Peptides against a protein of PDB entry 3ZN8. Designs and how they scored, part 22

Target 1, 125 residues: chain A of PDB entry 3ZN8
Amino acid sequence: LEEYDKIQKKMEDVMEGKGKLTLRDVYAQIIALRKMGPLSKVLQHIPGLGIMLPTPSEDQLKIGEEKIRRWLAALNSMTYKELENPNIIDKSRMRRIAEGSGLEVEEVRELLEWYNNMNRLLKMV

## One batch from the design tools (peptide; aimed at target 1 Q29 I46 M118 L121)

Design b2_p18_8_s4 (made by RFdiffusion4, then SolubleMPNN; from b2_p18_8, 11 letters changed)
Fold by OpenDDE base, seed 4:
Structure b2_p18_8_s4 (fold): chain B 125 residues (1-125), chain A 18 residues (1-18)
Amino acid sequence: as target 1 above (125 residues)
Amino acid sequence: SKEERQSALLRLIYEFLR
């Protein structure tokens, strides 16, 4: 609960134009969610999700769990500086992260693209 | 609201992970 409050405050700050959400914040959120159990249990804590999206199948949940593991591997392979300022991650850093995490470079790029899009959306609200 | 913001982040994470 404390971790969720911290992330919420960070999101509020970003929406007010104060600072930015970092991959460290994202990492903390994922870890906090994992403490709630598997993805199926985590989804129960997302208000309104069931209204906008159909309930995921068991196969979809398995795919989601695997993706969580892959993203955590990528995040665990990043340096503190990269987590705090993902904008410094160039092609060389992406390759290192991919090799260290057992991922393809394209998967690391996808994570970074998602991060950038998320920050843009938060600033629009 | 607080709840809406928390939900928004969780939804974004979900959309990325699905």
Scores: peptide ipSAE 0.172, ipTM 0.715, DockQ to the pose 0.434
OpenDDE base, seeds 1, 2, 3, 5: peptide ipSAE 0.157, 0.153, 0.170, 0.158; ipTM 0.708, 0.693, 0.715, 0.697

## One batch from the design tools (peptide; aimed at target 1 W71 E110 M118 L121)

Design b2_p19_1 (made by RFdiffusion4; failed a check: the pose's geometry)
Pose (drawn by RFdiffusion4):
Structure b2_p19_1 (pose): chain A 106 residues (1, 21-125), chain P 19 residues (1-19)
Amino acid sequence: LLTLRDVYAQIIALRKMGPLSKVLQHIPGLGIMLPTPSEDQLKIGEEKIRRWLAALNSMTYKELENPNIIDKSRMRRIAEGSGLEVEEVRELLEWYNNMNRLLKMV
Amino acid sequence: EEIEKKIAFMEKMIAEKLK
């Protein structure tokens, strides 16, 4: 049940219920339908879950703040340590900046 | 209210990315 500290305290809570669906707990707005979140149980069927929660905890509590400092020597780093590929790391690293970015406009 | 909006936005961002 400044940002990095929130990201962990939040993503950690996003596993001890599902992947839960509390996405509709702090959104007074309305949804769309039910036949859509059905593709959420598909990723649960596999023995594994997601690649993102992998290399996510395979980083320092400061490297997540400014993933820009990460180079070709640092991408392969959290790649082989997590079992993911260099490509699967890029999509993760280019996202940590997005959260710290779109949040500024909030 | 601003804090709540930021929390809600962060939740959406994480949820959208997990999709």

Design b2_p19_1_s1 (made by RFdiffusion4, then SolubleMPNN; from b2_p19_1, 15 letters changed; failed a check: the pose's geometry)
Amino acid sequence: REEEERRRALLQLIYDFLR

Design b2_p19_1_s2 (made by RFdiffusion4, then SolubleMPNN; from b2_p19_1, 12 letters changed; failed a check: the pose's geometry)
Amino acid sequence: EEEEKRRAALLQLIYDFLR

Design b2_p19_1_s3 (made by RFdiffusion4, then SolubleMPNN; from b2_p19_1, 15 letters changed; failed a check: the pose's geometry)
Amino acid sequence: SEEARRRAALLQLIYDFLR

Design b2_p19_1_s4 (made by RFdiffusion4, then SolubleMPNN; from b2_p19_1, 15 letters changed; failed a check: the pose's geometry)
Amino acid sequence: SAEERRRAALLQLIYDFLR

Design b2_p19_2 (made by RFdiffusion4)
Pose (drawn by RFdiffusion4):
Structure b2_p19_2 (pose): chain A 106 residues (1, 21-125), chain P 19 residues (1-19)
Amino acid sequence: LLTLRDVYAQIIALRKMGPLSKVLQHIPGLGIMLPTPSEDQLKIGEEKIRRWLAALNSMTYKELENPNIIDKSRMRRIAEGSGLEVEEVRELLEWYNNMNRLLKMV
Amino acid sequence: EEEFKEEVLENLINLRRDF
């Protein structure tokens, strides 16, 4: 049930209930439909879950703050250690910056 | 993957707004 510390404390909570659906707990707004979140049980059917929660914990508690310092020597690093590919790492690293970015405009 | 990104981001924004 400044940001990095929050990201972990949040993502860790996003597994001990599902992948849970508490996305509608702090949103006074309304939803769309039910036949859409049905594709959430599909990723649950596999023995695994997601690639992002993989290389996510395979990083230092400071490398997630500024993933910009990461080079070609650092991407392959958390690649083979997590079992993901260099390409599957880029989509993850280029996202840590987005959260710390779009949050500034909040 | 993109929907999950949006959901995590929306949660962070909403937590900041409520805070």

Design b2_p19_2_s1 (made by RFdiffusion4, then SolubleMPNN; from b2_p19_2, 13 letters changed)
Fold by OpenDDE base, seed 3:
Formats: structure tokens, sequence, C-alpha cells
Structure b2_p19_2_s1 (fold): chain B 125 residues (1-125), chain A 19 residues (1-19)
């Protein structure tokens, strides 16, 4: 619960322009969500999500959970410098991360693109 | 290759710092 509150405060600070979302923050969020249980239970606890998004099928939830697991493997293969400053991740770093995590380079690129899009979205609010 | 060695060292550093 304490970890969750810290994550929420960080998200609020980023939305207010008082900080930047990093991959370290993403890692912390994923770990906190996993401690709450299966992705299906996590989605049920997000206020308003059931109204805004159609309920995903069980198969879609499994695909999403596997994707998150792969992203965790990638994050575990990053240095603290990369986690704090993802913009330094070049082609060589992406290849290392992919090899270290057993992923394709394209999967690492997808994670970084997702991060960039999320960070932009949070700054617009 | 020296580049591979550098990449491996970075990977090892990433793991050690998280333990």
Amino acid sequence: as target 1 above (125 residues)
Amino acid sequence: DDRFKEELLLLLQAKKLKE
C-alpha cells in the first residue's frame, strides 16, 4: 500500500509538470500491479475504466500479461542510467537489452515507443 | 570484439546493482 501511494504521488507530480516519468517509474508500477494479483483484478480496481473501455476477453488479458512479463525482462536488463534516461538507449543498447532478456530488438523498441507515448500523454494533462 | 565486451560489462553492472 505504501509503495502504491508513492507511485500515485509520482504520477501526480509528473502530470503537474513537477517531474518526468522514467522507466524506473514504469518498473515500479508494473511490480506494484503484479502484487495486486492477475491483470483482470487490477483492471477492476481502476475507477472509471469499466465505463471507458470494453471489458477485454480472457485471451486478451493473457496476451497483455505476457507482454508485461516480457517488458519486465527488458527492464531488468537495463542499467540505472538507462532506466532514468531512456533517451540514451541507442541501437547498440537496444541489442544488448534484447539479447540479455531473450527478446527481439523490435520488442524492446515497442517498449520504448510505448514509454515515449505515455510520457507525452502525461505531460499534456 | 571490444564492443561486445563493453555490452557484457554493462549487463553485468546492471545485474549487480539490482542485487
Scores: peptide ipSAE 0.108, ipTM 0.631, DockQ to the pose 0.024
OpenDDE base, seeds 1, 2, 4, 5: peptide ipSAE 0.073, 0.069, 0.104, 0.087; ipTM 0.568, 0.559, 0.614, 0.580; seed 4 fails the geometry check

Design b2_p19_2_s2 (made by RFdiffusion4, then SolubleMPNN; from b2_p19_2, 13 letters changed)
Fold by OpenDDE base, seed 5:
Structure b2_p19_2_s2 (fold): chain B 125 residues (1-125), chain A 19 residues (1-19)
Amino acid sequence: as target 1 above (125 residues)
Amino acid sequence: DDEFKKRLLQLLIAEEKQR
């Protein structure tokens, strides 16, 4: 519970522009979501999401859950410095992370691109 | 009720719809 409250406060600070989203913050949040159960259950706990987003099919939820598992493997292969400052991840680091996680380099690149897009979006709010 | 969770899930769903 205390860890969850710390994660929430950090996310609030990021949304208010008082903080920076890191991959450590993303990792902590994904772990917290997985403790709640499958993505289908998580979606049911978000008010208004069912109104704003078309209800994903069961197959779309399975694909999303697998994507999250792959990204967790990549995140587990990152150093603390890389999690706190993802901008230091060059091609050599990206390859090491891919090899250590059993992923393609392209999948690690996709995670970093997603993070950059997310961090831009959160700064605009 | 976490707006971050909502944004995270929205982007994940949007990426999968582009495949």
Scores: peptide ipSAE 0.046, ipTM 0.578, DockQ to the pose 0.066
OpenDDE base, seeds 1, 2, 3, 4: peptide ipSAE 0.027, 0.021, 0.023, 0.033; ipTM 0.542, 0.488, 0.566, 0.542; seed 2 fails the geometry check

Design b2_p19_2_s3 (made by RFdiffusion4, then SolubleMPNN; from b2_p19_2, 13 letters changed)
Fold by OpenDDE base, seed 4:
Structure b2_p19_2_s3 (fold): chain B 125 residues (1-125), chain A 19 residues (1-19)
Amino acid sequence: as target 1 above (125 residues)
Amino acid sequence: DKRFQEELLLLLIAQKKRE
């Protein structure tokens, strides 16, 4: 029951959000997600909702967890200024972040592209 | 990949709302 209320409150909080999303916010949410576990797994414990949500396979959960770990590594390799203003991340910064995180530049680019897409979507809401 | 992105999107929107 307590997990249900937390999820509902989070979902409600999701629908009303006004503001500029930063990578610091992304970081905070990833950390929160890791603490709570996959939302899908939590939703599966909700009677009635678990029937409508595809249960991710254990392999899919592992893949998701690994991607989160990689993104966290990238975020941990960013400066505060970059986290607050991701638009300043040029090719040189991206390469540094990739090297510092042990990721490919393309993975860092993917994160930034995802962020930009999310920020665009959030501005439309 | 898509499910994770959706989940992360939901989390990000939630955080934005807290600000």
Scores: peptide ipSAE 0.172, ipTM 0.693, DockQ to the pose 0.384
OpenDDE base, seeds 1, 2, 3, 5: peptide ipSAE 0.110, 0.149, 0.103, 0.148; ipTM 0.652, 0.670, 0.646, 0.676; seeds 1, 5 fail the geometry check

Design b2_p19_2_s4 (made by RFdiffusion4, then SolubleMPNN; from b2_p19_2, 14 letters changed)
Fold by OpenDDE base, seed 3:
Formats: C-alpha cells, sequence, structure tokens
Structure b2_p19_2_s4 (fold): chain B 125 residues (1-125), chain A 19 residues (1-19)
C-alpha cells in the first residue's frame, strides 16, 4: 500500500508537469504490480493506470508476463544515470544492457521506445 | 568465456549502482 501511494503521487506530479517519468519509476511500478499479484487486475480498472501498463489480452497474459520479466532484466542491467536519464542510452549502452540482461538489442530498443511513448503521453495530459 | 564476461558485466553494473 505504501509503495502504491508513492507511485500514485509521482504519477500525479508528472501529469501536473512537476516531474519527469524515469525508468527508475517504471521499475518501481513493475515491482509494485508484481507484489500485488491478483490485485494488479483490479488496478487495471483504475482510470489512468491502464495507460502505464499495456493491457494484455487473456492470450497475451503469459506473453505480457514474459515481456515484463525481460524488461526487468534490462532495467536491472542499467546504471542509475541511465535509469534517471534514459535519453543518454546510445547504441553502445543498448548493446551492453542487452548483453548484461541476456536480451536482443531490439528488445532493449522496444523498452526505450515504449518509455518514450509513455513519457510523451503523460506530457500531453 | 561468455560466463566470465557476464559476471564481469554484472560486477561493473553493481559497482556503478554504488556510485
Amino acid sequence: as target 1 above (125 residues)
Amino acid sequence: DKRFQERLLQLLIAKKKQE
């Protein structure tokens, strides 16, 4: 519950233009959702949370869980500077992150593209 | 060789997380 309230407050601050969503925030959100287990399904029905998480279809639940695990591996392979400022991640950093996480470079690119899209959407609200 | 590189990379990542 305390982790959820911190995440919600930070989302409000970002929507108000008082902050920037970072990959550290994305990491914290993913970890909180995984800790909540079945309650994460209830959170998908909360207005505004569905924008931060790709809503997996029933057949995509397993694919979505695996994608989230792969993204967590990538995030765990990032430096604090990269997590705070994802825009510094060049091709060399992406390759290092991919090698450290056991992912393809394309999967790291997809995570960064997803982050960039989310950060654009949050700035438009 | 791959396991050594992975371990070295993990150590470098861990060290950069302490800075």
Scores: peptide ipSAE 0.043, ipTM 0.532, DockQ to the pose 0.025
OpenDDE base, seeds 1, 2, 4, 5: peptide ipSAE 0.027, 0.016, 0.029, 0.029; ipTM 0.517, 0.464, 0.517, 0.513

Design b2_p19_3 (made by RFdiffusion4)
Pose (drawn by RFdiffusion4):
Structure b2_p19_3 (pose): chain A 106 residues (1, 21-125), chain P 19 residues (1-19)
Amino acid sequence: LLTLRDVYAQIIALRKMGPLSKVLQHIPGLGIMLPTPSEDQLKIGEEKIRRWLAALNSMTYKELENPNIIDKSRMRRIAEGSGLEVEEVRELLEWYNNMNRLLKMV
Amino acid sequence: EEEEKFKEEILENLRNLYR
């Protein structure tokens, strides 16, 4: 049930219920339909879950703040350690900056 | 597409926390 600390405390909670659906707990707004979140049980059917939660915990508690400092020598680092590819790491690293970015406009 | 939707959901959750 400044940001990095929140990200962990949040994504850790996003496993002990599902992948849960509490996405509709702090949104007074309305949804769309039910035949859409059905594709959520599909990733559950595999023995595994997601690649993101992989290389995510394979990083220092400070490398997640400014993933910009990460180079070609640092991407392959958390790649082989997590079992993901260099490409699967980019999509993850280019996202840590987005959260810390779009949040500023909030 | 499914990964992008999940990113959007995380972002929405983060925005709601900050509001």

Design b2_p19_3_s1 (made by RFdiffusion4, then SolubleMPNN; from b2_p19_3, 14 letters changed)
Fold by OpenDDE base, seed 2:
Structure b2_p19_3_s1 (fold): chain B 125 residues (1-125), chain A 19 residues (1-19)
Amino acid sequence: as target 1 above (125 residues)
Amino acid sequence: DLDKRFQEDLLKLLEAKVR
């Protein structure tokens, strides 16, 4: 709960233009979500919500967990400077991160594209 | 672990500011 509140406050600060979203913030969010477990299981315990929300299949949960695991491997292979300033990640850095994490370069590119899209959305609010 | 690495890097930055 404390980790979740820190992440929420950080997202609010970014939306208000008081900060920037970094890949460190992304890492903290992923870890908090993994500690909470599938949000679908939490929502299933709320009367009325478990009937209205399509629960992901067990196979969809496994695919999502594998993707998160791969992104965590990429994040663990980044330098502190890259995590704080993802915009410095060029083709050479991206290749090194992919090699160090056992990922395809395209998967590292997908993570960075997702980050860039989130950071753009937060700046439009 | 990334959290441990960030804490270590923060500690190094603080130590460098105190010197």
Scores: peptide ipSAE 0.033, ipTM 0.533, DockQ to the pose 0.026
OpenDDE base, seeds 1, 3, 4, 5: peptide ipSAE 0.033, 0.027, 0.027, 0.022; ipTM 0.527, 0.511, 0.522, 0.537

Design b2_p19_3_s2 (made by RFdiffusion4, then SolubleMPNN; from b2_p19_3, 16 letters changed)
Fold by OpenDDE base, seed 4:
Structure b2_p19_3_s2 (fold): chain B 125 residues (1-125), chain A 19 residues (1-19)
Amino acid sequence: as target 1 above (125 residues)
Amino acid sequence: TIDEEERNRLLKLLEAKAK
């Protein structure tokens, strides 16, 4: 929970124009979410919370977990400079990351696109 | 936990090999 709070604070700071969301932050967030996974499942079984937290189907959860795992592999294949400044990731770097993580280049591109969209969203707030 | 510098060095080596 402490890690989650730190991540939320970081996001809030970015929304306030303080600092920048990086892929390192994304990595930390993913890890925190994974740690909370079991807790989330428990919370979903609490009567009344199920209305507030629509439970994805088990299949959707599995798909999501696989996607997250693949993204983590990509992130683990990035240099610190790339994690801090994803905009430096050119086609050559993207290919390297894909090869190093066992992913398709398009999957790495998807991650970067997601990041860019998220970063834009945070800046608009 | 891998030292970040070590990680970067390893990744650079992999990058060089992948070229």
Scores: peptide ipSAE 0.182, ipTM 0.733, DockQ to the pose 0.021
OpenDDE base, seeds 1, 2, 3, 5: peptide ipSAE 0.071, 0.048, 0.064, 0.045; ipTM 0.559, 0.486, 0.545, 0.481

Design b2_p19_3_s3 (made by RFdiffusion4, then SolubleMPNN; from b2_p19_3, 14 letters changed)
Fold by OpenDDE base, seed 4:
Structure b2_p19_3_s3 (fold): chain B 125 residues (1-125), chain A 19 residues (1-19)
Amino acid sequence: as target 1 above (125 residues)
Amino acid sequence: DLDKKEQERLLELLKAKVE
């Protein structure tokens, strides 16, 4: 819970223009989410949210968990400079990260695209 | 053989980036 609150505060600070979302922040978020257990269980315990979101099938949860695990492998293969400034990650860096993490370059690109989209959304709020 | 050469290339790329 404390780690989650720190992450939320960081997101708020970024939305207020007081900071920048980095892949290090993303890493911390993923770790916090994994510590909270299956989001499905957390969401099932929130009254009313189970009505609004179809409970992902057990198979969809496994796919999501595997994707998160793969993204963690990619993040663990990044340098500190890359984590802090993902915009420096060129094709050569993506390939290195992919090779170091046992991922396809496309999966690394997907992570970076997700990050870029999130960072754009946070700047628009 | 390809995996070893790729690992060597990866190590060389890692060395060039720690500088």
Scores: peptide ipSAE 0.090, ipTM 0.547, DockQ to the pose 0.020
OpenDDE base, seeds 1, 2, 3, 5: peptide ipSAE 0.086, 0.082, 0.088, 0.083; ipTM 0.554, 0.537, 0.559, 0.541

Design b2_p19_3_s4 (made by RFdiffusion4, then SolubleMPNN; from b2_p19_3, 15 letters changed)
Fold by OpenDDE base, seed 3:
Structure b2_p19_3_s4 (fold): chain B 125 residues (1-125), chain A 19 residues (1-19)
Amino acid sequence: as target 1 above (125 residues)
Amino acid sequence: ELDKREQERLLKLLEAKLK
């Protein structure tokens, strides 16, 4: 519960322009969500989500959970400096992260693109 | 058991994480 409250406060601070979302924050969020159980249970605890989003198929949930697991492997292969400042991740760093995590470089690029898009969206609110 | 090259690679990754 304490970890969840810290994550919510951080998201609120970022939405208010008082902070920046980092990959360290993303890591903390993923870990907190995994402690709540399977992705299906997490989605059930989000108020209004069941009304706004079509319920994913069981197969789609499994694909999403596998994708999150792969992203955790990538995040675990990053340095503290990379987690705090993802913009320093160049082609050489991406290759190192991919090799260290057993991922394709394209999967690491996809994670970074997702992060960049999320960070842009949060700054527009 | 990790081969010698895999062990050296793992060590380099660990060193990079500590920097």
Scores: peptide ipSAE 0.046, ipTM 0.513, DockQ to the pose 0.022
OpenDDE base, seeds 1, 2, 4, 5: peptide ipSAE 0.045, 0.042, 0.041, 0.045; ipTM 0.506, 0.498, 0.501, 0.502

Design b2_p19_4 (made by RFdiffusion4)
Pose (drawn by RFdiffusion4):
Structure b2_p19_4 (pose): chain A 106 residues (1, 21-125), chain P 19 residues (1-19)
Amino acid sequence: LLTLRDVYAQIIALRKMGPLSKVLQHIPGLGIMLPTPSEDQLKIGEEKIRRWLAALNSMTYKELENPNIIDKSRMRRIAEGSGLEVEEVRELLEWYNNMNRLLKMV
Amino acid sequence: EEFQEEVLENLLALHREFK
């Protein structure tokens, strides 16, 4: 049930209920429909879950803050350690910066 | 992508409530 510490304390909680659906707990707004979140049980059917939660914990508690410092020598690093590919790492690293970015405009 | 958007929406909601 400044940001990195929140990301972990949050993403950890996003597994001990589902992938849960508490996305509608702090949003006074309304939804759209039900035949849409049905594609959430599909990723649950596999023995695995998601690639992101993989290389996510395969990083230092400081490398997630500024993923910009990461080079071609650091991408392959958390790649083979997590079992993902260099490409599957980029989509993850280019996202840690987005959260710390769009959050500034909040 | 949808999961990233959901995580972001949750963070934004929490920060707004926090403020």

Design b2_p19_4_s1 (made by RFdiffusion4, then SolubleMPNN; from b2_p19_4, 10 letters changed)
Fold by OpenDDE base, seed 4:
Structure b2_p19_4_s1 (fold): chain B 125 residues (1-125), chain A 19 residues (1-19)
Amino acid sequence: as target 1 above (125 residues)
Amino acid sequence: SRFQEELLQLLVALEKQRK
């Protein structure tokens, strides 16, 4: 429950002041982060983050890194059309993406659900 | 960026939720 609330709050924060968001945009952001190196290094390059957010533990960083890798794998397994219009991703596409990325279908579903929720929030803003 | 910062937090939160 606490994690759910945290996710919801962060989703709202992400969407605040944002325009249309596609999975391509998400992908681009993750890639940008990865280019900066491990999360520990990424966080060091974000001025003011230490003020806004508590310093994550090593375990949290590892968790984040793993999630990033997984989401990237999923996104890399999507077609351009899917990235631009994730709503076209049906069960068959989702299974393909999961298989292609070596992820569980549920993990792909999680990503899509997150995206859908983000879009819903965006429409409300 | 703020988006990146929040995304990172979301990623961590989602993973924690999954476990």
Scores: peptide ipSAE 0.162, ipTM 0.687, DockQ to the pose 0.056
OpenDDE base, seeds 1, 2, 3, 5: peptide ipSAE 0.152, 0.143, 0.142, 0.137; ipTM 0.680, 0.675, 0.664, 0.660

Design b2_p19_4_s2 (made by RFdiffusion4, then SolubleMPNN; from b2_p19_4, 12 letters changed)
Fold by OpenDDE base, seed 5:
Structure b2_p19_4_s2 (fold): chain B 125 residues (1-125), chain A 19 residues (1-19)
Amino acid sequence: as target 1 above (125 residues)
Amino acid sequence: SEFQERLLLLLIAKKKQEE
C-alpha cells in the first residue's frame, strides 16, 4: 500500500506538469508492482473499484507477467541517457537494445510505442 | 499489461476528481 501511494503521487506530479514520465519511471513502477503482487489485490482496497473489475484468469496473469519480464529485459539493456530521454532511441539503438536483451526489434518498438502513447495521454489530462 | 491498467486507472481517477 505504501508503494502504491508513492506511485500515485509520482503520477499526479507528472499529470500536473511538475514532471515527465520516463522509462526510468516505468522501470521503477514495474518493480514496485511485482513486489505488491497482482493489481486485483490492490484494486480491492479501493472503494467502488473492487466490485467492477473482473479478476483476471490465471492464464491472463501469466501472459501479463511474461510481457512485463520481456519489457524489463529491454529496459535493463538501455543506457541511463536512453531511460531518461527515450526519444533519442533511433533504429541503431533499438537494434542494440534488442540484441542485448535477447528480444526481437519489434518488441522493443512496441515498448517505445506504448511509452509514446502514454505520454500523449498524459498531455491530454 | 497490469502496469498499463494501473496507469490508466490513475489517470481516470484524477480526471474524475477534476470534474
Scores: peptide ipSAE 0.091, ipTM 0.581, DockQ to the pose 0.270
OpenDDE base, seeds 1, 2, 3, 4: peptide ipSAE 0.076, 0.108, 0.069, 0.060; ipTM 0.563, 0.589, 0.560, 0.544; seed 2 fails the geometry check

Design b2_p19_4_s3 (made by RFdiffusion4, then SolubleMPNN; from b2_p19_4, 12 letters changed)
Fold by OpenDDE base, seed 2:
Structure b2_p19_4_s3 (fold): chain B 125 residues (1-125), chain A 19 residues (1-19)
Amino acid sequence: as target 1 above (125 residues)
Amino acid sequence: SEFQDRVLQLLIAQEKQRR
């Protein structure tokens, strides 16, 4: 409960332009989502969305879970300074994170690109 | 986004029911 209330307040602060989304916030959100199970089950309870969104197959859920596990490994290989300020992650840092997490450098790049896209979308709200 | 807020509220409500 306390974890979800913290995520809510942080998300509200970011959407109001009072806060910055960090990779620490992303980590907390991923952990919260994993505790609830497949996002598809959550979306099915939203009126109008459960009808419009195809239910992912069990295989698609497994692929999504594996991608999330890989992103968590990358996040666990980041320093506190990198988690709070992802924009400092250069090619050298990205390689270190990839090596420390057992991932390809491209997978770390994809996580950072996703973060940058989310942070841009939140600034438009 | 109002949509993101609604999703987050649903997530919180479900966790409150599970605990």
Scores: peptide ipSAE 0.033, ipTM 0.487, DockQ to the pose 0.080
OpenDDE base, seeds 1, 3, 4, 5: peptide ipSAE 0.017, 0.026, 0.017, 0.033; ipTM 0.466, 0.550, 0.476, 0.520; seeds 1, 4, 5 fail the geometry check

Design b2_p19_4_s4 (made by RFdiffusion4, then SolubleMPNN; from b2_p19_4, 14 letters changed)
Fold by OpenDDE base, seed 4:
Structure b2_p19_4_s4 (fold): chain B 125 residues (1-125), chain A 19 residues (1-19)
Amino acid sequence: as target 1 above (125 residues)
Amino acid sequence: SRFFEDLLSLLIAKKKQQL
């Protein structure tokens, strides 16, 4: 609960323009969610999600769980400087991260694209 | 594939509505 509250506060600070969302923040959030249990249990603790989205099938939960594992592998293969400043990740760094995590370069690119899209959305708010 | 993206977006959006 304390780790979740710290992440919530960090998200608030970012939304108020007091901070920037980094991949370190993403990593911390994923770890905190994983401590709550499997993705199915995490979803049960998010009131209103079931109102906006249809209840995910068991297969969709498995796909989501695998995606989380793959993204954690990529994040664990990043340097501290890359986690704090993902914009420094060039093609050479992406390849190194992919090789170190056992992922395709396209999967690392997908994570970075997601991060960039999230930062754009946060700036529009 | 988009589920995790949607989940994080919803978590952020929900917290924004509580502020």
Scores: peptide ipSAE 0.108, ipTM 0.637, DockQ to the pose 0.344
OpenDDE base, seeds 1, 2, 3, 5: peptide ipSAE 0.107, 0.077, 0.096, 0.072; ipTM 0.628, 0.599, 0.610, 0.593; seeds 2, 3 fail the geometry check

Design b2_p19_5 (made by RFdiffusion4)
Pose (drawn by RFdiffusion4):
Structure b2_p19_5 (pose): chain A 106 residues (1, 21-125), chain P 19 residues (1-19)
Amino acid sequence: LLTLRDVYAQIIALRKMGPLSKVLQHIPGLGIMLPTPSEDQLKIGEEKIRRWLAALNSMTYKELENPNIIDKSRMRRIAEGSGLEVEEVRELLEWYNNMNRLLKMV
Amino acid sequence: SEIEKKIAFLTEMISEKLK
């Protein structure tokens, strides 16, 4: 049930219920339909879950703040350690900056 | 509030990434 500390405290809570659906707990707005979140149980069927939660905890508690300092020598680093590929790391690293970015405009 | 909006936004962002 400044940002990095929040991301962990939040992503950690996003596993001990599902992947839960509390996405509709702090949104006074309305939804769309039910036949859509059905594709959430599909990733649950596999013995695994997601690649993001992998290389995510395979990083320092400061490297997640400014993933920009990460180079070709640092991407392969958290790649082989997590079992993911260099490509699967980019899509994760280029996202840590987005959260710290779009949040500024909030 | 501003804080509540930021929390909601972070929840949306993480959920979109998990999708």

Design b2_p19_5_s1 (made by RFdiffusion4, then SolubleMPNN; from b2_p19_5, 12 letters changed)
Fold by OpenDDE base, seed 4:
Structure b2_p19_5_s1 (fold): chain B 125 residues (1-125), chain A 19 residues (1-19)
Amino acid sequence: as target 1 above (125 residues)
Amino acid sequence: SAEEERQRALLEMLYELLR
């Protein structure tokens, strides 16, 4: 719970332009979420979810759980420098990460794309 | 509110994970 609060504060800082979201932050967030249990349980702890977003289906939850597992594998295969500055991840690094994590390169690319989108979104809030 | 914004950001992140 404490880690969760720290991550929320970090997100606030990013939204206020006081920092940037890194993959290290993403990693920490995922770990914090995993400590709460399955996504279904995690979502139950988020106030206002039913008002702000549609409730995910069981299938969506399963997909999400699998994505989390895969993305954790990818993140665990990244160097500290890559986690702190994902912009340095080129094709060679992406391939290494994919191979090291047992993922397809496209899955790593998807993670990075998601990260970039999230970072942009947070800066706009 | 700031709290609402935090929740929104978190929810967006989670939603994108599920999408």
Scores: peptide ipSAE 0.146, ipTM 0.654, DockQ to the pose 0.372
OpenDDE base, seeds 1, 2, 3, 5: peptide ipSAE 0.132, 0.132, 0.132, 0.136; ipTM 0.635, 0.640, 0.636, 0.646

